Peptides against a protein of PDB entry 7UQJ. Designs and how they scored, part 244

Target 1, 160 residues: chain A of PDB entry 7UQJ
Amino acid sequence: PELYQNFNITPPRGVLFHGPPGTGKTLMARALAASCSSDERKITFFMRKGADILSKWVGEAERQLRLLFEEAKKHQPSIIFFDEIDGLAPVRSSKQEQIHASIVSTLLALMDGMDNRGQVIVIGATNRPDAVDPALRRPGRFDREFYFPLPDVKARFKIL

## One batch from the design tools (peptide; made by RFdiffusion4, then SolubleMPNN)

Design b2_p23_8_s3
Fold by OpenDDE base, seed 1:
Structure b2_p23_8_s3 (fold): chain B 160 residues (1-160), chain C 160 residues (1-160), chain D 160 residues (1-160), chain A 23 residues (1-23)
Amino acid sequence: as target 1 above (160 residues)
Amino acid sequence: as target 1 above (160 residues)
Amino acid sequence: as target 1 above (160 residues)
Amino acid sequence: SEFEKARQEAREEALRKAEEEAK
């Protein structure tokens, strides 16, 4: 409840951070995780890279996703941050459909299976929102999108 | 023209950022992109990770590179930033030559095909400059190299 | 000697940085590298991503690890930082055992072969310490573990 | 020095934005 109020999100909605690479999506996800974490209420932050789930868990990616969501639920309030989510769940029409279809299907099912009362926030970060399967961007999944623009010159002088 | 003057580079020269990982190559590339972007003249910043092009676009990496360069040209002035470029274009003598040869060849051709009047800057970032195909480091390609040293302690306390 | 004293470690001990992803493990590894580097005594910082060694060096990962350790020894005092080390050396019982067993074995042998008088520090970073082969976490290898919690907001302002 | 100042300020700004969005 409170965790989602802080994000002004209705659970189980995933948040898609998208924008030019290194516009601070990963940093912001971590910043959100710790801004919502107090001494009294620690948020557990899980992060996976999309490409890592594909490459490190060949033939086990679906299981690892399930375990990740179970662990996040166990350690609620929690954030699951998928960095480079377009690598994990590319558009189905990609030539890699056969490789990714089961992973996409699993992630969809996991997001659909999130309890609205659960305190698990899912954040996907991508620099290619159009490369993310549109099914993931539907209501009840990654249905909130935040664009991370390139910092302007003034914002850059603050990043630089 | 102006974009390249700001970089003190003659087009179509690529810039290789190299140094210990996380010495700020990616951050600097973004900072350069934004310092050259004004309210009147926005620079489009494209970023790809070398490993992502190999893994996400199996059998389509060459096409995706072509599309990237076309899009960058369409949205000029633009920066193409290849993060971890050594993953995209490893040294040809690697045992992966058959897998990467076509990608390397494509990237070489794309860099050679850059119009000297175009406002597309290509930045490659690597922590292993010696792992990048030497053909990419020739004049007219990544022929400018910037070493990113580890920041000293004083410099760290500014990053930390 | 001095380098290890600064870390309060007896060589050749590896250090495992673990914690939620992006808790600053990579940043801290760099921060340690430069805090121990003075104008008089520069530390050479080597960084490899675990997944990169697997993907970029297919069938050569073992050789590349050997070369990395040799280069680190040549440039001592030095730090070898393995980012996402769980990608390089996943638990042997994983379904990928056949793919990773030789790499794990090589890394074990390299860590065991480190001269106690050498000034090479090995840092492994992971967000999944339980996904790292337990053999790597034994004494004389990655036998020091530092948990990187999600920085609280105050600690973030120091790392961020 | 400028680059590190830049990183720090970026981090501070990203943190500040994250705090503002979390509020």
Scores: peptide ipSAE 0.000, ipTM 0.212, DockQ to the pose 0.025; fails the geometry check
Fold by OpenDDE base, seed 3:
Structure b2_p23_8_s3 (fold): chain B 160 residues (1-160), chain C 160 residues (1-160), chain D 160 residues (1-160), chain A 23 residues (1-23)
Amino acid sequence: as target 1 above (160 residues)
Amino acid sequence: as target 1 above (160 residues)
Amino acid sequence: as target 1 above (160 residues)
Amino acid sequence: SEFEKARQEAREEALRKAEEEAK
């Protein structure tokens, strides 16, 4: 409740940050975590890259996702940020890789299994929202999508 | 209430983002707006530059501020992001510019006039928090300040 | 000159953005590109991932880097942003992969070969600055390093 | 000029802190 209230998002279990590369998705996720941390209430920020989970944890990706969600729950309030989540959870309709289908299924199950009262927010960042399995974009998962537009000239000028 | 709750800030009427240039203040403000926008609840993001309000709206700056706040209220939940707000609201104690004093006074009145139940958040970004009129930094105005550290030398030096 | 002046950086031939994932490295790079782009002077923004160059251009990675730098020079003022540059240019001392050593050497040569008067800025982003070949971090290359800290709690809370 | 100055200050400060953290 409170962490989700902190994000003032109708508590999505997950938030999909999408937008062109370099639109600040990752920064935003980190900024969220930091902003939600008070001196009294530190939000633990977990970060993983989709591609790293696939490459570093071949055959253990599912276990590592489970451990990540357990650790996030243990250290709640917490944010799990998946950078480049399209690399972790490519669209299932790509016939080729059974491995990707299992990881997506595990992530779906983990997101579905989150207690709505849990102080764990999952943020996925992608440059390719259409490359993310639509199942992950359903309610109770990454059901909130934030387009990070190219900061217009004005927005970029202020970030600099 | 809800938008202010979204910021996990004791509902500031305003939030001052301050930090050196290029620390992501504008990006963060946009990202806030994006992150607070759900498919069901889009936050309208208004962006103005302090210098633009002074330069483009010479003699109408006060009216433009009023219109901006009215439009933000009409499109609530909304975020008004003032980039380079130090350009809009320089410290009043600088003897020279009567014009700046009136604009600051208008902004103060607009922020003070916001209903705490209004779903309008005002974010001001500055590189020079000490150049912002302290009156704007009081409770009920930009009463929450966020330092955007230089990404430490490593982060800012890489953006730059 | 002018693009480097636009970055207000002593013109690094390269800037290394490093910081934890989600600290806005990519966003900042794009924000830089956008902020340096006026209506009169558009900066061309090239983006590549280190891992993509290795995976997609196996055996042609060197040629693709050369083409990228030539294209960037042709479209100057330009920014070349390498996301996850640690994936492109891992530390040379890792005995294993001759392939990585050649790509790093090519990138070094390309960065060293840039005319300081060229309006091409190279930005590399990494979460692991220590995983980047120190040779790339020397003056005339990625000689400017910017740490993207975790936005402190205050900054993030306002961005949400 | 202000934008240029702001970016220069940000870069200089960012360079100084990286140098301090690298020590």
Scores: peptide ipSAE 0.000, ipTM 0.224, DockQ to the pose 0.110; fails the geometry check
Fold by OpenDDE base, seed 4:
Structure b2_p23_8_s3 (fold): chain B 160 residues (1-160), chain C 160 residues (1-160), chain D 160 residues (1-160), chain A 23 residues (1-23)
Amino acid sequence: as target 1 above (160 residues)
Amino acid sequence: as target 1 above (160 residues)
Amino acid sequence: as target 1 above (160 residues)
Amino acid sequence: SEFEKARQEAREEALRKAEEEAK
């Protein structure tokens, strides 16, 4: 709230960084965290990968997401960065679709449950915004999107 | 020529970018490609993820690696960037260990088979250098390593 | 040697990283420094902000620039990174224009005075390349420019 | 300069792509 309040901007609950791989989405999220950290106000930066949420937290992904949001809330002001958030996409097995749906549902609920006055910003990064569940892109969730264009290699080669 | 000539540094065949996630390894590789591209000399940039080599190329990973190196050689000067190269680490199943060993062995052979005069640079990025097969870190392969430190906010403030 | 030798690329004395804020210019400069540092050859990385040159070094900016270049030369191989180099632009007071002109003139002279064999690379970062004195962008100075494309600025300001 | 023009073209193309993806 306060950082964006100081800018007279309602902080988004969630920001989606999208664009081709290697456009600096993860770097930008860290740079935002670092830039918003002052000597007076340190921002706690949490990072998780979408694929890790599915693979490392099998059977506990929902609990780990809850713990992540609780820890971020405890250490406010904070940024939660979900790298490769499209990695939360279901692998086409029906069982994995249910697991995915549960994990995504938990993330949706956690984002919806963030008090608008909470000093927690959620940033998702994806190379495939169309692979991100449309429900995550709704108002109050990842409701602001930032395109990270490729350095147009051709335009850069025309520049060079 | 002159920068590295002045540095008396034999260009590595392979460079390992390692450091915590979101330290800009992928962005650096792209920026290096862009920086080395002039109007007179365009560098072709190839990017692959270590996890994609295992998952997307099941049964064809070795062939796809060979094709990648052949294409990079055809379009010299070129950079091959392996993002998350630690994703080539064996998943502990004996069958996956054999597949992994075959893929890594193919990559080793391709790196070893690069003519020292070839205008192909290989960059690997990892968050876990210790998870990268030590054979890839040998001379003539990823023989130069670059640590991407966390923007140590303290070091940034000590530098400021 | 061989990579740039093979590329027939004269190393720039200066490289301008330009692009909107938060595109990773500063991080790229640090990563380049880290990437050029091997166990055998450590690169000394110097960082200054353009605004700090004007504000912190009032009346001594020229001396501090000279000392910076001398220290960089003493600790070769080295990188001098000027973050926000457009911050050397005059604030519209005639007195500040003269001070700015003197500081920029000193920087130009220091860049021109670098022995072509010197192992000092200068990187300037700016969000406003058009605000960078064209004299800094001439051959032998910041003669190579790298565009760091925006994440869509409108999207970033919509986040903010 | 061709540099400024290509930068402007890259920016316009990036903007157009972002606007097309937002549609």
Scores: peptide ipSAE 0.000, ipTM 0.279, DockQ to the pose 0.096; fails the geometry check

Design b2_p23_8_s3
Fold by OpenDDE base, seed 5:
Structure b2_p23_8_s3 (fold): chain B 160 residues (1-160), chain C 160 residues (1-160), chain D 160 residues (1-160), chain A 23 residues (1-23)
Amino acid sequence: as target 1 above (160 residues)
Amino acid sequence: as target 1 above (160 residues)
Amino acid sequence: as target 1 above (160 residues)
Amino acid sequence: SEFEKARQEAREEALRKAEEEAK
């Protein structure tokens, strides 16, 4: 949100970070969250793991998503970071159909229901963007995608 | 290894990255892997998730660990990164005793068996260092620990 | 630029990354550059060191800055990253007056001359934000600032 | 490819720095 305001960019409702494992998706999200927070304008950072939402909150995942988005709105400007979002919202065609379908539908609705004026950014991180439901990758949802490639050998030198 | 050579530091056999979720532990490990790789000296990066080793390789986790360490030695200099290592090696006193105990014992032996001359670094990342078997945190194993704090709200302000 | 568009934020003309040495300012700048690059929308990343611009291009620093900004515009969307920008643009009141003054003035003019619609982001990194000319930190220039705190001493140990 | 590599390198450096900065 603030990142988006600070850059005079319309805040995407969601940003998908994708790339090979350990390419720094989670760190970037935190860094972005940290970066957006000024002394005058603190950004609240909410982090959830997709698998944790599914596993810990079996039957309450939808409620937890709603609560998360409400809390994020209450504490705006805020960032919601979903690590391993493919664990939360696998492709609907996956044989684990019904439970995943309702969670995905809830997340879709929550992202669609974000007022574009709201200072809430949603960042999803995945190692497998193709495992994320394509419906989440549509305009107004995770409509911005950032590829996190493996640090090239050359990047390695500049990291020291 | 190379990172440690570059800093004139004795390569720890293992380094434990710990801190709150999304503090960039995985990214740091990759960045380190990347940073150590020169044009002349490429570092091979092996990434495994602790939970994946347990869940996907039920009954073969020990074998997979052995193979991983052998492959890392074959392709040295190399980094083995265990994401969520607490999922691989929970505290031995946890009620899921026997299966975890053998995996932990195998990992201990593999880390102890690393020749200090080997260009293999093992990085474990966890959000819960206290959930990692203390035996893994002893000298010659994950004997170096790095806390990844949450980006201060102030850091957040200045990153955007 | 793309980061800014992706976030529906008006691209700041400039962002100042500041914090202690080795806090990852350069890395963040590069990650941002790479993160903004999609398959459809490649971001060109230009990296310069402030001291290098002064030392390598004695008497041509202004020209090099102009060329850099022109190249960045030509290859937009682009990021110009100045590492150690305090070496490029020290406080005008510092006793190394005249040469620094002209370079600073050129950089000011180049940043002021960026069309807000231009897909060029300027990121300056410094360990000493107070050593950067305050004129560069005004609205329309490096008007966004991000503090990079020292990784906790524990985190530092895991980086080596 | 080299440009994507340089971007990738830059991204990973930026991510590492973001990690270091997020530390």
Scores: peptide ipSAE 0.000, ipTM 0.320, DockQ to the pose 0.037; fails the geometry check

Design b2_p23_8_s4
Fold by OpenDDE base, seed 4:
Structure b2_p23_8_s4 (fold): chain B 160 residues (1-160), chain C 160 residues (1-160), chain D 160 residues (1-160), chain A 23 residues (1-23)
Amino acid sequence: as target 1 above (160 residues)
Amino acid sequence: as target 1 above (160 residues)
Amino acid sequence: as target 1 above (160 residues)
Amino acid sequence: SEFEKARQEARREALREQERRAE
């Protein structure tokens, strides 16, 4: 957050957190949400899990995504965090192409339809960035990517 | 393991980490694995996701659990971390009862069959402790539970 | 980074990450650095360990700090991450007072000399925030602090 | 030690299984 202000960087609409399981991606997203929330300016944090959007809302996933983005805009400044986003927007080559295609297209349209002047940030977390549809990783969407490496054994030993 | 050895505490067979999504359950399990690992005594960390055991190993989930526990015993001191354990061992009342029942029974038997003298700790993480079969939460299994609260809004605001 | 731009928050010059070992402080700093780095706008990430600055650069630590801040300014946008900053800037009351005093004074001066319009963020990580010289924790320096809690002591005690 | 080899192998297998799950 602060880093981008100082840098006069146009904040990306979306940030992809990627790295091995348990590297703290979800914790980071919550910490970022916290760090941007002041007593005067509370950030609304929305969290969804990619697989949960598909499993809980069979045939309504697109509608639920639209509602989520609308609610995030209504409650701006806001963060939308998608945990395990590869579960929502897999690469188009898998046999369940049709259901995922409409969801991906909806998410793409929602991210493209975000006014850059809006106070909504989208964070996607994945263990498999290569399993996320490349269309989501283009400029104006999840155009910034954060690698969460496993702490090296030496770094682990210092954490000990 | 090392923490318990140093304290002369009989290590619990299982620990349940529960709390809202993104409270750092998985990160904590990794940090504990790291903290118990010295240069002289390295801990082997096994990680599985509850839903992945079911989805990847249809009909072999029980065998994979057995192999996991055997491997953990061979590589002791070790930690077995089950992320989203509610996906593996749901409460018995759901319509998919039969498939889950054999997996739950296998996991119960594996946890009960852990010699308390063994240096194997099982950590289960869930966002819904009440969705975990109560049989897993009994003494001698996941008999210790850790709540991961959301960082308080005030604590979050001080981080901001 | 981006979150602060959208929020019109004046970015702090310095952020202190504090909490027990293994809580992900170093991982968070790296993730923040990565999030702020785009293909078009790479953030230069400088990492130093507090104890390494003292041990490797006996009598030149002040010069190395100056060079680090100069290099960070030259390569802006940049992040300077001090891991284990309590090793660099201990509270003035310890017997090695003289060597630490000049280093602390240098770091204070360097942080005070940062133009808020500059694209340099300083992150300090410590396991002992109370061991960091309070002068570093004043407004305009490490004026934002992030607590990385261990899972609750009750949670920890149940893991124990 | 065989323990260090087994740990390096288990770590390599866990890494390979992470890589194979990333494939």
Scores: peptide ipSAE 0.000, ipTM 0.266, DockQ to the pose 0.043; fails the geometry check
Fold by OpenDDE base, seed 1:
Structure b2_p23_8_s4 (fold): chain B 160 residues (1-160), chain C 160 residues (1-160), chain D 160 residues (1-160), chain A 23 residues (1-23)
Amino acid sequence: as target 1 above (160 residues)
Amino acid sequence: as target 1 above (160 residues)
Amino acid sequence: as target 1 above (160 residues)
Amino acid sequence: SEFEKARQEARREALREQERRAE
């Protein structure tokens, strides 16, 4: 939230971090949450893994998503980080559609239901942005996409 | 290799990167690979995900590990990065032992078979170092362990 | 800048990323640049290495700094990332003072000349914050400092 | 348990070092 107020940019409801595996998407999300939380203003960081929501909460995934967004709203300012979001909201393919469709529909509704003034940012991380349901990549959802390039050889001198 | 030559440290056969999810383990591994490769000396970076080796190569996982180590040896100096290595070599539990035991045994043998003079570094990344088979954490294997702390809240305030 | 307006915090002219080598300072800077650029609002990312400014531009370093800040101002919103900034602005020591003093003085003036409303962020990365001239660490310059924790010292010795 | 302790200590030490450098 705070990041976007500086630019007079309406905070996007969702930010998609995409790029090859090991480009620091999760690290960045964790560094953004901590970077926004002062001693006076703690940002609450929620982390979920896409595949875990699907696998651990069969039939409860929609409820767990709702609870997550409610908890994030309760603990504003907050960041919801979905790691491997392509596992949570895969592109709708004909053979596995129903279970994924309900979860995706719930996530869409939750993102659409976020007040633009809400101090909740949703960050999705993926290695495969094209494997994320295009409905999540629409305006008002993950409408900002951030490519994490491979650390270039030139970027190397900067880490060591 | 060069990294260790600078410290007069015998390159470990294996390095375990451990820490909470999103602490930059994979990024660090890629950055290290990039940071060891000069224009004159390119380091080849091999990346595998532990769960993918188990799930995609049922019955061929041992062979795929052998091929990976052979390829890494062929392309020296090289880094083999196992992301989520706790998925590849879980602690031996009675109910799932046999399939995991063979893969772990193969990985142990491959790590033990690496010449200390070989310019191959094995990096395992995990969120759960205690979920990695203790046999992999013995001298001559992943005998070096690296904790990736969470970016502290105060560190993070400094980025944003 | 935008990052700080969101917090009702006066955007610092400069942010110092400090921490041991391999902690992801450069990666974080690049990912911040990426994370601030939407499809509608691209953030221009300028990268310079401190030692390169000194070594490549003997007698032109001040001019190159001025040009860099002018280019960053022209391409707002922008991030200037100084990697290894301790090489650019070493602590004033008696034996090398004059050449470094002019460059430091120019950098100070450029940072002091940035409008607080300017959409230019200066990020300095260093492994040695105490090797950065204290004048750069004063209010209105690199007045925010960000520690990138090592992956634990034991952890780092295993990567390198 | 010792590994978790060492990890917690390392985390605390990194936190302390971060606090010390923020000051």
Scores: peptide ipSAE 0.000, ipTM 0.341, DockQ to the pose 0.054; fails the geometry check
Fold by OpenDDE base, seed 3:
Structure b2_p23_8_s4 (fold): chain B 160 residues (1-160), chain C 160 residues (1-160), chain D 160 residues (1-160), chain A 23 residues (1-23)
Amino acid sequence: as target 1 above (160 residues)
Amino acid sequence: as target 1 above (160 residues)
Amino acid sequence: as target 1 above (160 residues)
Amino acid sequence: SEFEKARQEARREALREQERRAE
C-alpha cells in the first residue's frame, strides 16, 4: 500500500514492465526501489530472474518463491523484481510444462495472497509480454503493464 | 499532483535531473513517463531541449512554452521533460541574456501557475546544475533535484 | 573510429559495463547505440547474451561469433553488445571449460583483430566482473570498465 | 509522434533481431 500509495497509482499488486531488451526495465525497477527508499524509509529490493526460478530452484522453486515473498513482507516496504519473467514460460517439454504450471500457480497464489495493506510491490520485466502467462496478467497480479519503448534515438543521445 | 501525489512525495512542481551527460537522465524521464502510463491511464510525455527552446523557438519561445504547458494540461496526466535545461542559460551576450531572462521568466510563471491539483510534472535535465538559473531551482519549481552520478567516473569516460 | 573519435575518447576496442543487475548496463549500451545514431548515420546494434553463445551456438559458437563480427563490420558504425558476458564463464565441468576456453579464445582473437580504424564497438555487460575471464579485460579487448552503481537511493526517490 | 517512431524503430530492431535469430 504505502509503497504504491506513495505512487498514487491505484496500487497494482504487480507491475509488468515490458519492451525490447535494454529499454531500462530492470533499471526502472531498481530506480523505483531506490526512489521509494529514503534515509528514513529504506525499500528493500529483491531481484530474481525468471530463468533462475526454473533452473536454480529446481524442486524448491515454490518454496523459494514463498520465502521470497515472506522476506519481502518482513522487509516492508519492498519491491520484488522478477527479471525475464517470460523465462517462467515452459521450455517445450511436458515435464517442464508441469513444473512451470506449478511455479506459476505458486506465484499466482502469492500475488493473490498479498494483503492490499502490504508494502510489497511485485515487478515483472519481460521482452515478450505475450510469452507471459495470461493468468499472471490478470487483475490483482501483474494488472498494470508498462511498455518500455526503445527510448527514441534522440532520447538516447541525451542519455549519453 | 496525482502523478506526484501518486509518488507520496510532496509533489514537486518540477524535478531537476542533474548529473554528468550519459547518466540516464532523459532515459529516466522517459521511463517515468512510461512507468506512470498504464493501458488505462496513459501519461503523455512532452520533450523539449533547452537549446531548441532558444534556437528553434526564436521570437516565439514564450508562446511555445505556454502552448506546451497548455497541451500538457490538456493531456493530463503528463510529463514535460526539458532536456539540457541549462541550454536555456544565455550564451555570453547581453541580448541573449535578455531573451533568456524572458524565456526563464515565462517558464517560472508557467511552473508557478500550475495548479497543485494538475497532473503535470515538469522534469528538467542538466549536466550542469549550477548553470541552471537559481530561480528555477526554488520551491514550487524545480524544487527537487536528482543527482545522476556517473556510473563511476571511469565508467563515463569510456562511454563518451 | 568516428563513432568514438566523435566522442574524443580513445576508442576502446571493448568496454565492460559492470555493476549490480538492473543498473542500466544494457540500457546504456542501447543508449550509446542510439545516441551515436543520427538520422544521417545509423548505428547498427547487435545484441547477444553470453549464455546464448554457449547454449544456442553449441558447436558453432566460434563461427557465430565470427559472423557477428563480420556483420558488425559490414554494418559500420556498429555496436556489439554482449549481455551477461560472465555467462561465457564455464559451468563447473572440465568439458565445458574446454568449450568455454575455445569460445573465449575466439572472442579474444576477434577483438584483437579489430582494426582500430573500424567503427565497431564491443560492449560486454556483467553483474560479476570478477567472473569475466581476465584475458577479456586486457588492453585491446574490454580494456575499459564501467561500474554502474545502483543510482543512489536519493536520486531515485524524486523520480518516483 | 517521437514516441511512436521510437516504438516503430524498437519493433524494427526487435524484428531484425528475430530475423537474425531465425537465420
Scores: peptide ipSAE 0.000, ipTM 0.215, DockQ to the pose 0.047

Design b2_p23_8_s4
Fold by OpenDDE base, seed 5:
Structure b2_p23_8_s4 (fold): chain B 160 residues (1-160), chain C 160 residues (1-160), chain D 160 residues (1-160), chain A 23 residues (1-23)
Amino acid sequence: as target 1 above (160 residues)
Amino acid sequence: as target 1 above (160 residues)
Amino acid sequence: as target 1 above (160 residues)
Amino acid sequence: SEFEKARQEARREALREQERRAE
């Protein structure tokens, strides 16, 4: 959060955290949510997992996404964190089941429908940025990307 | 850091990281792997996802687990990190498909078959410790558990 | 980073990452640096360790800090990450050696001298936020703080 | 290793800081 303020960059509606698994994407998102909450400005943090949205909300995934965005808007300032977003929004293939296409379409519409002034931030985390539908990575959606490198040997040596 | 104490102490065969999603379980496992590696002692870090073992290795999951443990032993000191281990080893239900039971049985046998002197540590991460087969949580398996709390509101305030 | 851009919050000049060692502060800072870099906007990441600044740059620590900030400004957008900043900027005590006081004074002046429009972000990481000079934690300096929770004491105790 | 000690100390300090923040 602080970094984007510091760079006076226009807030992306969506942020993609990508990098090898276990590089701290999800922890970062929570840490960010935690950090953006002041006494004056409590941030509501919503967390969903892409595969869980598909598997647990079969036939209601689109509705649950809508409800999530509505709830996030109601409780703004808020963060919606999609962990493993590649599980929710895999790259559109000719073999893509209609259910995946509809969920991705709903997420696209929800991200496009966010007022840029809305205090709702969407963070998607993935191990596979190339497995995320390119439509989600366009301006006004997940148009900012964060690479989480492996703790390098140097980061290792300084945690040692 | 705590892992180093454990590597200087009798390494637990298995460690369960549990807590709400996005509390840094996976990050911690990597940070731990990173930290346990010195110039004198490089740790090999193996990462697998429970659901991926089931879905990608259908019919070979048991073999892939065996190969993983063999490779980890060959490249010791090593860490095997199972992310979302509840996806691999769901609680034994009377409705448990035989395929799940065989994979869990294989993992149990592999963990039991680890020589306590082996420099192979298994870390399982889950959002749902209660969804992990209790047999995996017994002594000689994931007999050490780590709760990853939410960044509390105070952690929030100090991230402000 | 993304979160604060999204919240239209004024960029803090400095961000304090605090929390237990091995909670991923350094990893997070690197991940943030990597993440803030796009193909269009590469971020230069400077990493220093507080104790290393004192020990390796004896008698030149103030100069090295100045050079670091100048280099960061030259290579903006940039991140300066001070790992173990409590080693650089211990709380001012009546027993504080003049050398520590001068280094802290230099860091204060450098942070105050940063143009708010400068694309230089300072991240300090510490295990001991209370060991950081309160002057560094004032508005316009490390005025945003991030708590990195341990995997809780139970998590810690079970990797111990 | 000194690194291990520093990391353990750092983890202990941060645990104490968590405990203090949980209090």
Scores: peptide ipSAE 0.000, ipTM 0.357, DockQ to the pose 0.050; fails the geometry check

